# Peptides against a protein of PDB entry 5H65, part 202

Target 1, 294 residues: chain A of PDB entry 5H65
Amino acid sequence: QYLERTPLCAILKQKAPQQYRIRAKLRSYKPRRLFQSVKLHCPKCHLLQEVPHEGDLDIIFQDGATKTPDVKLQNTSLYDSKIWTTKNQKGRKVAVHFVKNNGILPLSNECLLLIEGGTLSEICKLSNKFNSVIPVRSGHEDLELLDLSAPFLIQGTIHHYGCKQCSSLRSIQNLNSLVDKTSWIPSSVAEALGIVPLQYVFVMTFTLDDGTGVLEAYLMDSDKFFQIPASEVLMDDDLQKSVDMIMDMFCPPGIKIDAYPWLECFIKSYNVTNGTDNQICYQIFDTTVAEDVI

## One batch from the design tools (peptide; made by RFdiffusion4, then SolubleMPNN)

Design b2_p25_3_s1 (from b2_p25_3, 9 letters changed)
Fold by OpenDDE base, seed 2:
Structure b2_p25_3_s1 (fold): chain B 294 residues (1-294), chain A 25 residues (1-25)
Amino acid sequence: as target 1 above (294 residues)
Amino acid sequence: MLLEEGELADLALEELEKLRAQQLS
């Protein structure tokens, strides 16, 4: 769709909802620190939540490790199991379940692991050698997902989270519904287990100024704006540097706004009711800045 | 089998290899 460029002063006088193409300078933005801008967003209930800290995950997995794997749930048609007992760790039991594809164990790079009683460190190391890892616990009749406060799926360095509010968890045997048990697509795994996947998003507030007016625009974007996946940025120093460089380019510290580059983007207005007050807010959409910078 | 901290990943890989070898026999 083609939109003519509209000055901010004109936009500020118009009713919502509307879409605009603008050219403005990024006067300021918040939060200033990148790690604070990465959130988890539910596409259904639209709740935003923080990405769990390593310390939070440690606690969850430590609590999970206090429970002993149920021997009755070992070695099903879906998976083969092995249990280890830790040395010098009060005899912690760790169960690893190797998921089979049509009764056949795949190679490690295609193999999904279900783990009971593992630490975060152990799980992360496993995810580097196997296709995927799901933290689980022994339920009454089947293995179950450990906790939606922790990742439901770990692939390499990527942690996949689910929405507690929107998910209706199903037991692990529901993975049998997957025809392909080699690629382990996160969305497919989530669907099988009744999980609504959360989306990694950049969440920022931009103060935009085109010389005619000033407005704040909300940015919620997963991978389009920076052409960098929010799901990967926290685990990659180079990607973090790239985002920082982009932001510094548009909003350089110690320089007057007159020297700032122009940012072209799309914004949409929408109405927000806060008590008795109606407010018009703005959100950036369908905008890529990385291509213009490179 | 006893497990020391940090060796689970290697042991799991070895176990998978053993299990795969068994299914081929």
Scores: peptide ipSAE 0.682, ipTM 0.957, DockQ to the pose 0.908
Fold by OpenDDE base, seed 3:
Structure b2_p25_3_s1 (fold): chain B 294 residues (1-294), chain A 25 residues (1-25)
Amino acid sequence: as target 1 above (294 residues)
Amino acid sequence: MLLEEGELADLALEELEKLRAQQLS
């Protein structure tokens, strides 16, 4: 519902929880670097995690590549398999499983690949030619997801991650429960495999100043604030530049705060208890930044 | 088949096409 604009000085005197509409200047923000502000958030346990770096993924996939694909798990009703052996890499075995739709192999743009023993580079290149890629390993009786520390699904340049705490992984054959095996919706894949998907979020702390008071507001947002998906920004230079431009607009370097544009936001207050210490914190919600000077 | 780093994606695509062709026959 409609909220009247409230000055920060008044907000700072009020008890939580409450919702406010404010107009303030962005004095400063943390973290300053975009890659540090993008996190993974679990919608169930609410744990925030770092997005794995390329180096982290390299290690995971290198470890996975030390294990040999199980020949017994090749060519099931769900997928057809092919194995390659690498040159000059100590004979690393790479298994690619092409998932079928009701026993029929789809076109590459509709095809999900399951891969054993692939490197990050190989997987990324595969994801550019096929619909989706799932890194897997040979389990006891079936293929299994390789590691929740790595993406459970890669589509193009988007890496989909799952929560280790909340997920109860099921074997790959559970993909059979999906009727349509040509449109690989991440949530559907996650559900089939018992994965609680993590959400990409921008996590930032804004210091807001409207001339009457100053408060810090927490931002955790996936795609509304910047109108840019957090899930895509790390892989797209143009999107990164856009976010940087937006932040520079609201918090321009080298000029005084008096010249900063006004930012209109919704914030909610909430109580935080740390031992005997109780404090009121603020979070930005349902806010989209405008490029217009307010 | 033996492959070098970087060849897998192309080979996989070729393999899918091969398998699909066999499927239609």
Scores: peptide ipSAE 0.682, ipTM 0.957, DockQ to the pose 0.881
Fold by OpenDDE base, seed 4:
Structure b2_p25_3_s1 (fold): chain B 294 residues (1-294), chain A 25 residues (1-25)
Amino acid sequence: as target 1 above (294 residues)
Amino acid sequence: MLLEEGELADLALEELEKLRAQQLS
């Protein structure tokens, strides 16, 4: 889309809602730490959640490992099962269920694994060799998702999470409803299991200054702004470095704002009512930072 | 079968290959 560039001073005088194209300098931003700017967003209830840390996941999977797989739930029409017992971990039982496609086991790169009793490390290693991994537990009549506090689906290094508030979990056998049991599209898996998938988003507040005025703009973006997926950045040091470099470029520490590069972006204004107070807020949208700064 | 720490992924892959071989026979 195209909009004529509008100075911030003019924008600040106008009523909302409106859309603008601006050219401004990034005076400051918050939060400063990348890991604090990556959140999980529910598209339904719009709640923002923190991305669980490895320590959080370790606890969840350790707790799950204390449960014994139900032998009655092994080897169904949907999956073939194998159980291992650990040598040194007090006989921890690990059950791996290989999901079949119409009764046929697929190749590893197309195979979904359901795992009971696995550690985070084990699950992560599995996700590098198989298409996908779902941490599960034995329910009363079927396998069930282990915990929505943990990923419901792990593909490579990407952890897919679901909204606890909006999800109404269904048992694993509902994966039978999927026509395609090879690609394991996260949204399809989520739908089958009654999960509302959360979206990784960068959440930041930019203070923008074009010399005529200053305004704060809210950024909530998954992959467009930085051209880096929020879903991958926390698991990739190079991507983290790239984001940091971009932010340092636009907002270099210890340098006067006069030397800052210009940022071109789109912002939209909207009204926010808090009691008797009416406030106009701004949000960045449909914006990609340029690789080359003019 | 007993599992040592860190070998689950390899064993799982081996198991899948075994099972696939069986279904093709």
Scores: peptide ipSAE 0.682, ipTM 0.957, DockQ to the pose 0.933
Fold by OpenDDE base, seed 5:
Structure b2_p25_3_s1 (fold): chain B 294 residues (1-294), chain A 25 residues (1-25)
Amino acid sequence: as target 1 above (294 residues)
Amino acid sequence: MLLEEGELADLALEELEKLRAQQLS
């Protein structure tokens, strides 16, 4: 559907819901810190969550490391197991389970590891040498996912999280349902384990000004707006710098708004009810920022 | 087997190679 450009002053007078194409300057935005703008979003319950910090994960894995692997759960048809005991860490037991593909151990680049008692550092190093890593614990009858507050799957530097509210966890043996045990697609792993995967999203509020009016527009986007994946930005300094550069381009510090470039985007209005109070809010959609804006 | 700090990833890789070799024998 074609949308003509509409001035903000006209938009501010109209009822919701409607869609608009606008051309405005980015007067300001929040949050200013990039790490505060990256959230986890559930596609089912739509809850927004903070991405766990390294310190949070350290605690979770430290707690997991206090529990000993169950010897009865070692070496099943699904995986072969090896247990190590730490030399100078109070005898911490670490179990690594190498998942087999139809009874055959694959190469490291195709191998999924299940780990009990590992630290965050150990897990991260493992994820750089193997296809994927799942932190697990010994359950009553089977291995189980360690904690949904931690990643259920780590591939390289990508941490995949699940929704605690919407997930109904199943034991690790349910990975047997996967026909292909070499690619380890996150969505497939999640489905097998009863996990609703969370999505990384940028969450920001833009104050837009076209000279006729000013409005705030909400941005929730995974990879379209910046053409940078929200799932990777926290672990990549170069991507962080790129986002910062884009924001500085549209909202340069130390200069007047008259010198700001124009931002063209689509916004949709919607009604928000808080008790008896009704207000109109705006959200950016279907927008990719260009490098050469006028 | 005793594990030193930061050694797990290398040991795990070696273990996988060992186990794979046993499969081929």
Scores: peptide ipSAE 0.682, ipTM 0.957, DockQ to the pose 0.903

Design b2_p25_3_s2 (from b2_p25_3 with D1M D5E H16L N17E E21K N25E)
Fold by OpenDDE base, seed 1:
Structure b2_p25_3_s2 (fold): chain B 294 residues (1-294), chain A 25 residues (1-25)
Amino acid sequence: as target 1 above (294 residues)
Amino acid sequence: MLLEEGELADKALEELEKRRKEQLE
């Protein structure tokens, strides 16, 4: 749809909800740190939560590593199992389950691993050699997902998380329902296990100024705005640098705003009620800035 | 079977390859 460019001074006088095309300068933005701007969003309950820190994951996996794999759950029609004991004073038991495709063990690049008792480091290394890794634990009658506070699926450097509020976890044997046991699509895995997958999103507040007025606009975007997936940025230094470069381009430090480049974007206004106070807020939508960098 | 620190990923890969070979025989 075509929208005529509207000056901010005019927008600030209008009632919500409305959509606008604007041309403005990015006076400032929050948060300044990229790590703080990446959140997990539930598409069902719409809660925003922090991406777990490495330290958080270490605790979860350390706790899992104290558990002994149940020998009764080894070697099913779904997976073949191998158990190792660490050569250290702890004598930690680690079980790796190689998921089969129609009874056949696939190549490593197509193989899903279920792991009991692994450390974060071990799991990350495994995810670089196999298609995917699911941290699990021995349940009463079947393997179960270890903890939704940790990734339910790790593919390469991507950690897939599920919503604790909306998920109703099912046992690992439900992976049998998957027709394709080679690609391991995260959404399919999630569905089989009763998980509502969370979405990585950039969450930022932009202060926009076009010389006629100033307004704050909210940004919640997964991959369109920067043309960089929020799901990958935290694990890729080059992507982080790219985002930083983009932000520095639009909001360069140490110079006056009159020298800033113009940002063209779409914003929508909406009403927010907080008690007796009615506030009009703005959100950026359908905007890509990466083209302006190229 | 005992694992040294950091050896799991390599051993797991070796195990898979071993078993894949066996299933073809």
Scores: peptide ipSAE 0.703, ipTM 0.965, DockQ to the pose 0.881
Fold by OpenDDE base, seed 3:
Structure b2_p25_3_s2 (fold): chain B 294 residues (1-294), chain A 25 residues (1-25)
Amino acid sequence: as target 1 above (294 residues)
Amino acid sequence: MLLEEGELADKALEELEKRRKEQLE
């Protein structure tokens, strides 16, 4: 796919939809804070959601901890169970279910845990010792996912979320359909449980200026633009620094725009209608920022 | 069994290892 470079002044005069290759300076961007730019996006309904904060998750798991594990749901063909009672937390019951692979308990690095009544802290610590963790609750006949407002799967430091609108949850026994019960691929887990997984995305608005014109372009990207996964950036200080460095490079504070580097990118125009008002908007696509900027 | 705050992960790991040992015997 070849596109000639088009000046912004020409683009601003054209009707949508169209695709363009541009070379412009990043005059400004919003939001300025990285954590505000990371969102969850549904590939089906296209809604954007905030990534839950630690405090949000604490509340969800605290609520979950008020429910007692059903002893009748322990130790199935799918998992072996252990229940603990806390000493100083009002006797909170915590159930951990070790998912088996064809009836055999796997190594910890291959083992999926289902947890009832766990705190965020406990779950996070578990995710560092086991392959994956799913917060669950006791349903009527089977274990069920605790809450789609919380991660349906935690692997290391990565929290996988599902779309409440598009998901049709199935009980935990549907994990039996997975042939491979060692790698625990998030998409496979999601499919088995009827979950539409949400995608981490960077969401930003760029004000672009090439000297001939100025336009705002919307960025919604998972891992291409920065070559950094949005799914990992919130939990990795080095990745955060990298993103900040990139943004500072293209939009350096304290200097005039004349000294800014040039950004080459692709943008597409599209129409947005609000009542009788028609507006042309722009979105960045298929763009990777180069480390060596001109 | 009773747990102190923060020891669940270690206990869970110990439990898995214990059970794995038993299944291999």
Scores: peptide ipSAE 0.703, ipTM 0.964, DockQ to the pose 0.905
Fold by OpenDDE base, seed 2:
Structure b2_p25_3_s2 (fold): chain B 294 residues (1-294), chain A 25 residues (1-25)
Amino acid sequence: as target 1 above (294 residues)
Amino acid sequence: MLLEEGELADKALEELEKRRKEQLE
């Protein structure tokens, strides 16, 4: 759909819902810190939640490590198992399950690991040597996902999370339903395990000013706006710098707004009910900013 | 087997390689 540019003053007078193309300056934005803008979003229930910090994960995995792997659940048609005991006073037991493809152990770069009793550090190191890692625990009859507060799947440096509200967890043996047990596509793994995967999103509030009016627009975007995946930015310093550069370009510190560059974007208006009051809000959509910021 | 802190990833890889070798025999 082609939209002509509409001044903000005109938009502010119109009823919602509507879509607009605008040209405005970014007067200000919140939050100012990039890491504060990255959230997890459920596409089903639409709840937003914080990305767990390393400290949060440490606690979860530490608690998981207090549990002993059930020997009855070792070595199934789906996976081969190995258990190690740590050389420490506690004697922590760690179980690693190598998922097989049609009864055959794959190469490390194609192999999914299920891990019981591992620390965050151990899991991260494993994810760098194997295709994927799933933190699990021994259930009554099968291995189960450890905790949806932790990643259900780790691939390289990417942590995949699931929605606690919308997920109905199934046991690990449901991975048998996957025809391809080499690529380990996150969405496929999630589906097999009854997980609704969360989406990494940039969440920001932009104050836009085109000289005719001022409005606040909400940005919730995963990878289009910055052309940088929100799922990767937290673990990549270069990507973080790129986002910071983009924001500094549109909203340079210490400079008057008259010198700010123009931002062209699409916004949509929508109604929000707050008690008995009906409010009109705005959201940025289908917008990409320049990738090359030098 | 006893495991030193930090060596799990290497040991796991070695174990996989060992088992893969065995399955090819």
Scores: peptide ipSAE 0.703, ipTM 0.965, DockQ to the pose 0.858
Fold by OpenDDE base, seed 4:
Structure b2_p25_3_s2 (fold): chain B 294 residues (1-294), chain A 25 residues (1-25)
Amino acid sequence: as target 1 above (294 residues)
Amino acid sequence: MLLEEGELADKALEELEKRRKEQLE
């Protein structure tokens, strides 16, 4: 899209809602820590929530490991099962279910694993050798998703989460409805299991200054702004460094704003009412970071 | 049947490969 560039001083005088193209310097931003800027967003109820920490997941999986796999749920038309008993871990039983494609066990890179009683470490290692992993538990009549507080699907280093509020969980056998049981598209898996998938988003507040005025703009973006997926950044040191470098480039520490690069972006204004008070807020949209080259 | 700590992923892969071989026979 194309909009004529508008100075911030002019924008600040106008009523909402409107869309603008701006050129401004990033005076400051919050939060300063990258891990604090990555959130999970529900596209249905629009709630924002924190990405669970490793410690949170450890607790969930430890609790799950206290449950014994139901022998009656092993080896169905959908999956073949193997159970291991751990040494020196109070005899913890771990059940791994290899999901079949039309009755045939696929290659590891196409294979979805369902796991009961696994630790976070074990699950993560499995996800590096197989296509995907779903933490599950034995239900009354079928395997069920373990806990929506934990990932419903792990692919490589990506943890896919579902919304507790909006999801209506269905049993694992509903994976039979999937035509393609090789690629294991997260959205398809979610749909089959009645899960509303959460979206990783960067959430930041930018203070923008173009010399004519200053305004705060809200950023909620998954992968366009930085051209880096929010879903991958927390698990990839190189991506984290890249985001940090980008932010340092636009907002370098210890340097006066006059030396800052120019940021071109689109912002939209909108009205927010807090009781009797009404204010105009701004949100960045449809923007990929780029600096002006003189 | 018994699992040493940290070897689940390797054992699972071995198990899949074993079973895949068997299904082709």
Scores: peptide ipSAE 0.703, ipTM 0.964, DockQ to the pose 0.919

Design b2_p25_3_s3 (from b2_p25_3, 11 letters changed)
Fold by OpenDDE base, seed 5:
Structure b2_p25_3_s3 (fold): chain B 294 residues (1-294), chain A 25 residues (1-25)
Amino acid sequence: as target 1 above (294 residues)
Amino acid sequence: MLLEEGELADLSLKELEELREKQLK
């Protein structure tokens, strides 16, 4: 619905919940570092999680590599398998499973790989040559997802994560339920494997000032605010620069706020009770800065 | 087959190609 512009001083006096259209300057924001503002959000339980760092993933895959692929699980109707043994690295065994589409192996750009015992580096390189990669392990009766603390699906440079709390993992053979085994849509893969996919989000707190008042507004957005996907920004220097440029435009360093551009956005108020303290908080919603610059 | 450092991706690609050739026969 259409909302009239409301000054911050008026908003600050009103009870929640309400929605507002505002025109304000971005006095400041936190966190200042972009990488700190990118989180993983569960759409079901609404928990926010940190995006795992390479070091964390390296450990997970190292641990996975200590396990030996079960030879009994090789070459099923779903996939064809190849096992390699490393020359060094204590004879680490790596199993790669090429997922078939209706019994036919697709081209590499359409092929999903399941990998056992791979390192982070190996997996990343594989993801650049094949459509998708799923880190797996040998379960009792079937291959299983390796660990939800690591990506359940890697496509190019994009890591897809699942919620540990909300997911109920199913074995890899459940990929058979997918009619299309060439596009490997992350949501479809997640559904087949019982995974609740996490969403990359920008999480920031904006201090907004329109000259009549000052309030803090929470931003949690995946791709609308910056018109840049949070899922891609960490792996793309140009996208990072773009976000930084946008933030610098609205909140230029070394410049007084009087010279800041006006930002038009929508905010909603909501009540938060923390123990004995009851407060009103604000969240930015349905806002695109590229379109809301005055 | 023994795997050298960094060659898994290329070997996997080659393997897929070989497997695909076999399925076409």
Scores: peptide ipSAE 0.679, ipTM 0.960, DockQ to the pose 0.899
Fold by OpenDDE base, seed 1:
Structure b2_p25_3_s3 (fold): chain B 294 residues (1-294), chain A 25 residues (1-25)
Amino acid sequence: as target 1 above (294 residues)
Amino acid sequence: MLLEEGELADLSLKELEELREKQLK
């Protein structure tokens, strides 16, 4: 897999598709703001979509909170249920379902909660004290996932989302198919519920310059480039600072490019047809950011 | 059975504990 380093001027003259190893400086990048670079990607339909904002989730959960939990769906072989009524929130009904493992309730750190009528704040607090939380609603014959526009699974501070296009939702009782009801692996939960999980990805465009030429390279990466998971960065200030520091290191503001560090990376070229125009584009792949000194 | 703002998480933990105690009997 070894590739000889190729100058950008040579790459710009070659046909696609090809793979290259390059050494270049990061002249600039887009988007500049980190939250704009984090997207959700479907591995099946390849659609890129925005990570829902807090306001989006508030609306979804507020709507869910207007629904009353169905009494007939409480306390099944899969879960034990408790319902609370709020004192000062118009008598909102909140149902929490504690999922059992082979009929036995686990400890909180292994327990999956299903919640009806919870607010975003309540759900987030629950996810910090229990293994996982799934927002649900009462269906006709069973509990169902509340909405794919909201997380189907929350573990700690990580929100797991599903693809609306590719998913075919199944009822909550399908969690019975899981052999291990303690670890709550997101992919297993998704599979049981008919969900195609979305992947958090960093999406950026780098302008690279090695002194011989300049080209733009596309970056779509989940956790390799920065060695920071895109799934965690939005909810962790320290991780955000780390990414910002990395970008500032490679592309320091107010400094001439001659002083920029060199970036070693792999790029691949590919053909894109845009109407009548044929264009060669470039994508960064199999690259981990390493500190390099001039 | 009445829930005050911000109490759900703690009450849920307590509920789980109580339910677990029952299943041990």
Scores: peptide ipSAE 0.679, ipTM 0.960, DockQ to the pose 0.913
Fold by OpenDDE base, seed 2:
Structure b2_p25_3_s3 (fold): chain B 294 residues (1-294), chain A 25 residues (1-25)
Amino acid sequence: as target 1 above (294 residues)
Amino acid sequence: MLLEEGELADLSLKELEELREKQLK
């Protein structure tokens, strides 16, 4: 798409919805801390929620660990099972189910694990040695996803979450519908299990100033703006530093705005109902700043 | 089989290997 640059003063006088190309300075932004800007977003209901903390997950998995795996659900056509009893942990039962591909157990790097009764630490270690891990529990007739408050799929250091509101969970045997049981694409797993996957997004409010006017623009972006995936940034110190560097470049501390670099971006206006009042808001879209920094 | 804290991942790898060996027979 092509848009001519429009000064902010002109934009502020126009009705919504419209799209604009702007050139402005980033006067300020919120929140200032990166970890506060990373959220989970549902593409269906548009709910924003916080990324669960380690402590939150510990509680969920601790509760799950109090449940005993149902021996009747072990060893199906879909998976082979192994159960361990812990030492010095009141006999906690841990079940690991190795998912088969057409009746054949794959190599570890292609293998999906279903785990009952595992701790967060155990699950994380497993995810580093196997392709993927799904925390599950014994249902009445089949294994089921443990809790949508926890990841439905863990691949390496990436935790995939689902929307509680929009998901209609199906039992684990629905993974049989997947033709390829080696790659374990998160979207495919989610679809099979009736999960609407949440998206990691950067959520920020930018105060933009081009000398003619000032407006606030909302940023909700997963990987385009910084050219850094929001899904990976929380688990990678180098990526965090990169984002911080970019923000410091556009909004350097201790320096007057006159010395700030110009930011070129696209914004769209939209109407928001606030009680009886109609308010015009702005959102950044289809914008990348990394190309200008790197 | 009894499990000590921290060894689940290694034991799981070993188990998968053993299961794979069995399926080859």
Scores: peptide ipSAE 0.679, ipTM 0.960, DockQ to the pose 0.914
Fold by OpenDDE base, seed 3:
Structure b2_p25_3_s3 (fold): chain B 294 residues (1-294), chain A 25 residues (1-25)
Amino acid sequence: as target 1 above (294 residues)
Amino acid sequence: MLLEEGELADLSLKELEELREKQLK
């Protein structure tokens, strides 16, 4: 828990792995653009992935819309179904499945929708009116998740993604295993469907300088560092502004580093081997900037 | 029914309401 403050010059001379408490100025950071710093991280295989852009999702849902909903999979014990045909758009068929809780259809605010053939726009609008939305497709014997390259669950403006490498997808009927079919907790949905959920993380590299030395520290954090969830920041302008303000505060443009505020944080060192080269790297952990501004 | 882009959400709400009314009978 408690660590004494160690100057960077001393840290730079020590072997890894070790943990340190430091007080340093943020000389610079990368990437400079917030949207570039938000990634998806798998807690199991530790792969980092880009958050899909709107254009990426459009393509996925367009591809999904080329498939016709299977009428044999409509109206099961788990869900009631409705199919619409678009006036234009080549007569695209859209199937919406309203998931029931123990055979009873819930209110919209508690209702999970499964959607076949929906566009991104349609899905987004649905997610604003219903509890949750899962993009699906007709499989051979059951509905299946559409694509792990797209969200497996959309709640409001939050897109929940799964790891393609670590997930072993199960069919939609496995949602029957959920005792509570009203709250639709993402982790529970993921577990039922065999999905390893990805975690939104801020990924940044900080150049830290305390006057005795300079080192680069890696930041991978979901919600502690900024006290802002990485899962929400991309969809909330106010949160984006807040993060930008924090970064500008620690690394203000147009002034010398001597005037920068001090950042107190914890870093851990670790060894990285790249071929014949051995390098000591540093990672920020257990740090909240809002509480450590001096 | 035929729909245009943007109508699905409202129609889905109406459909859910209708289905819920039926289940009460």
Scores: peptide ipSAE 0.680, ipTM 0.960, DockQ to the pose 0.870

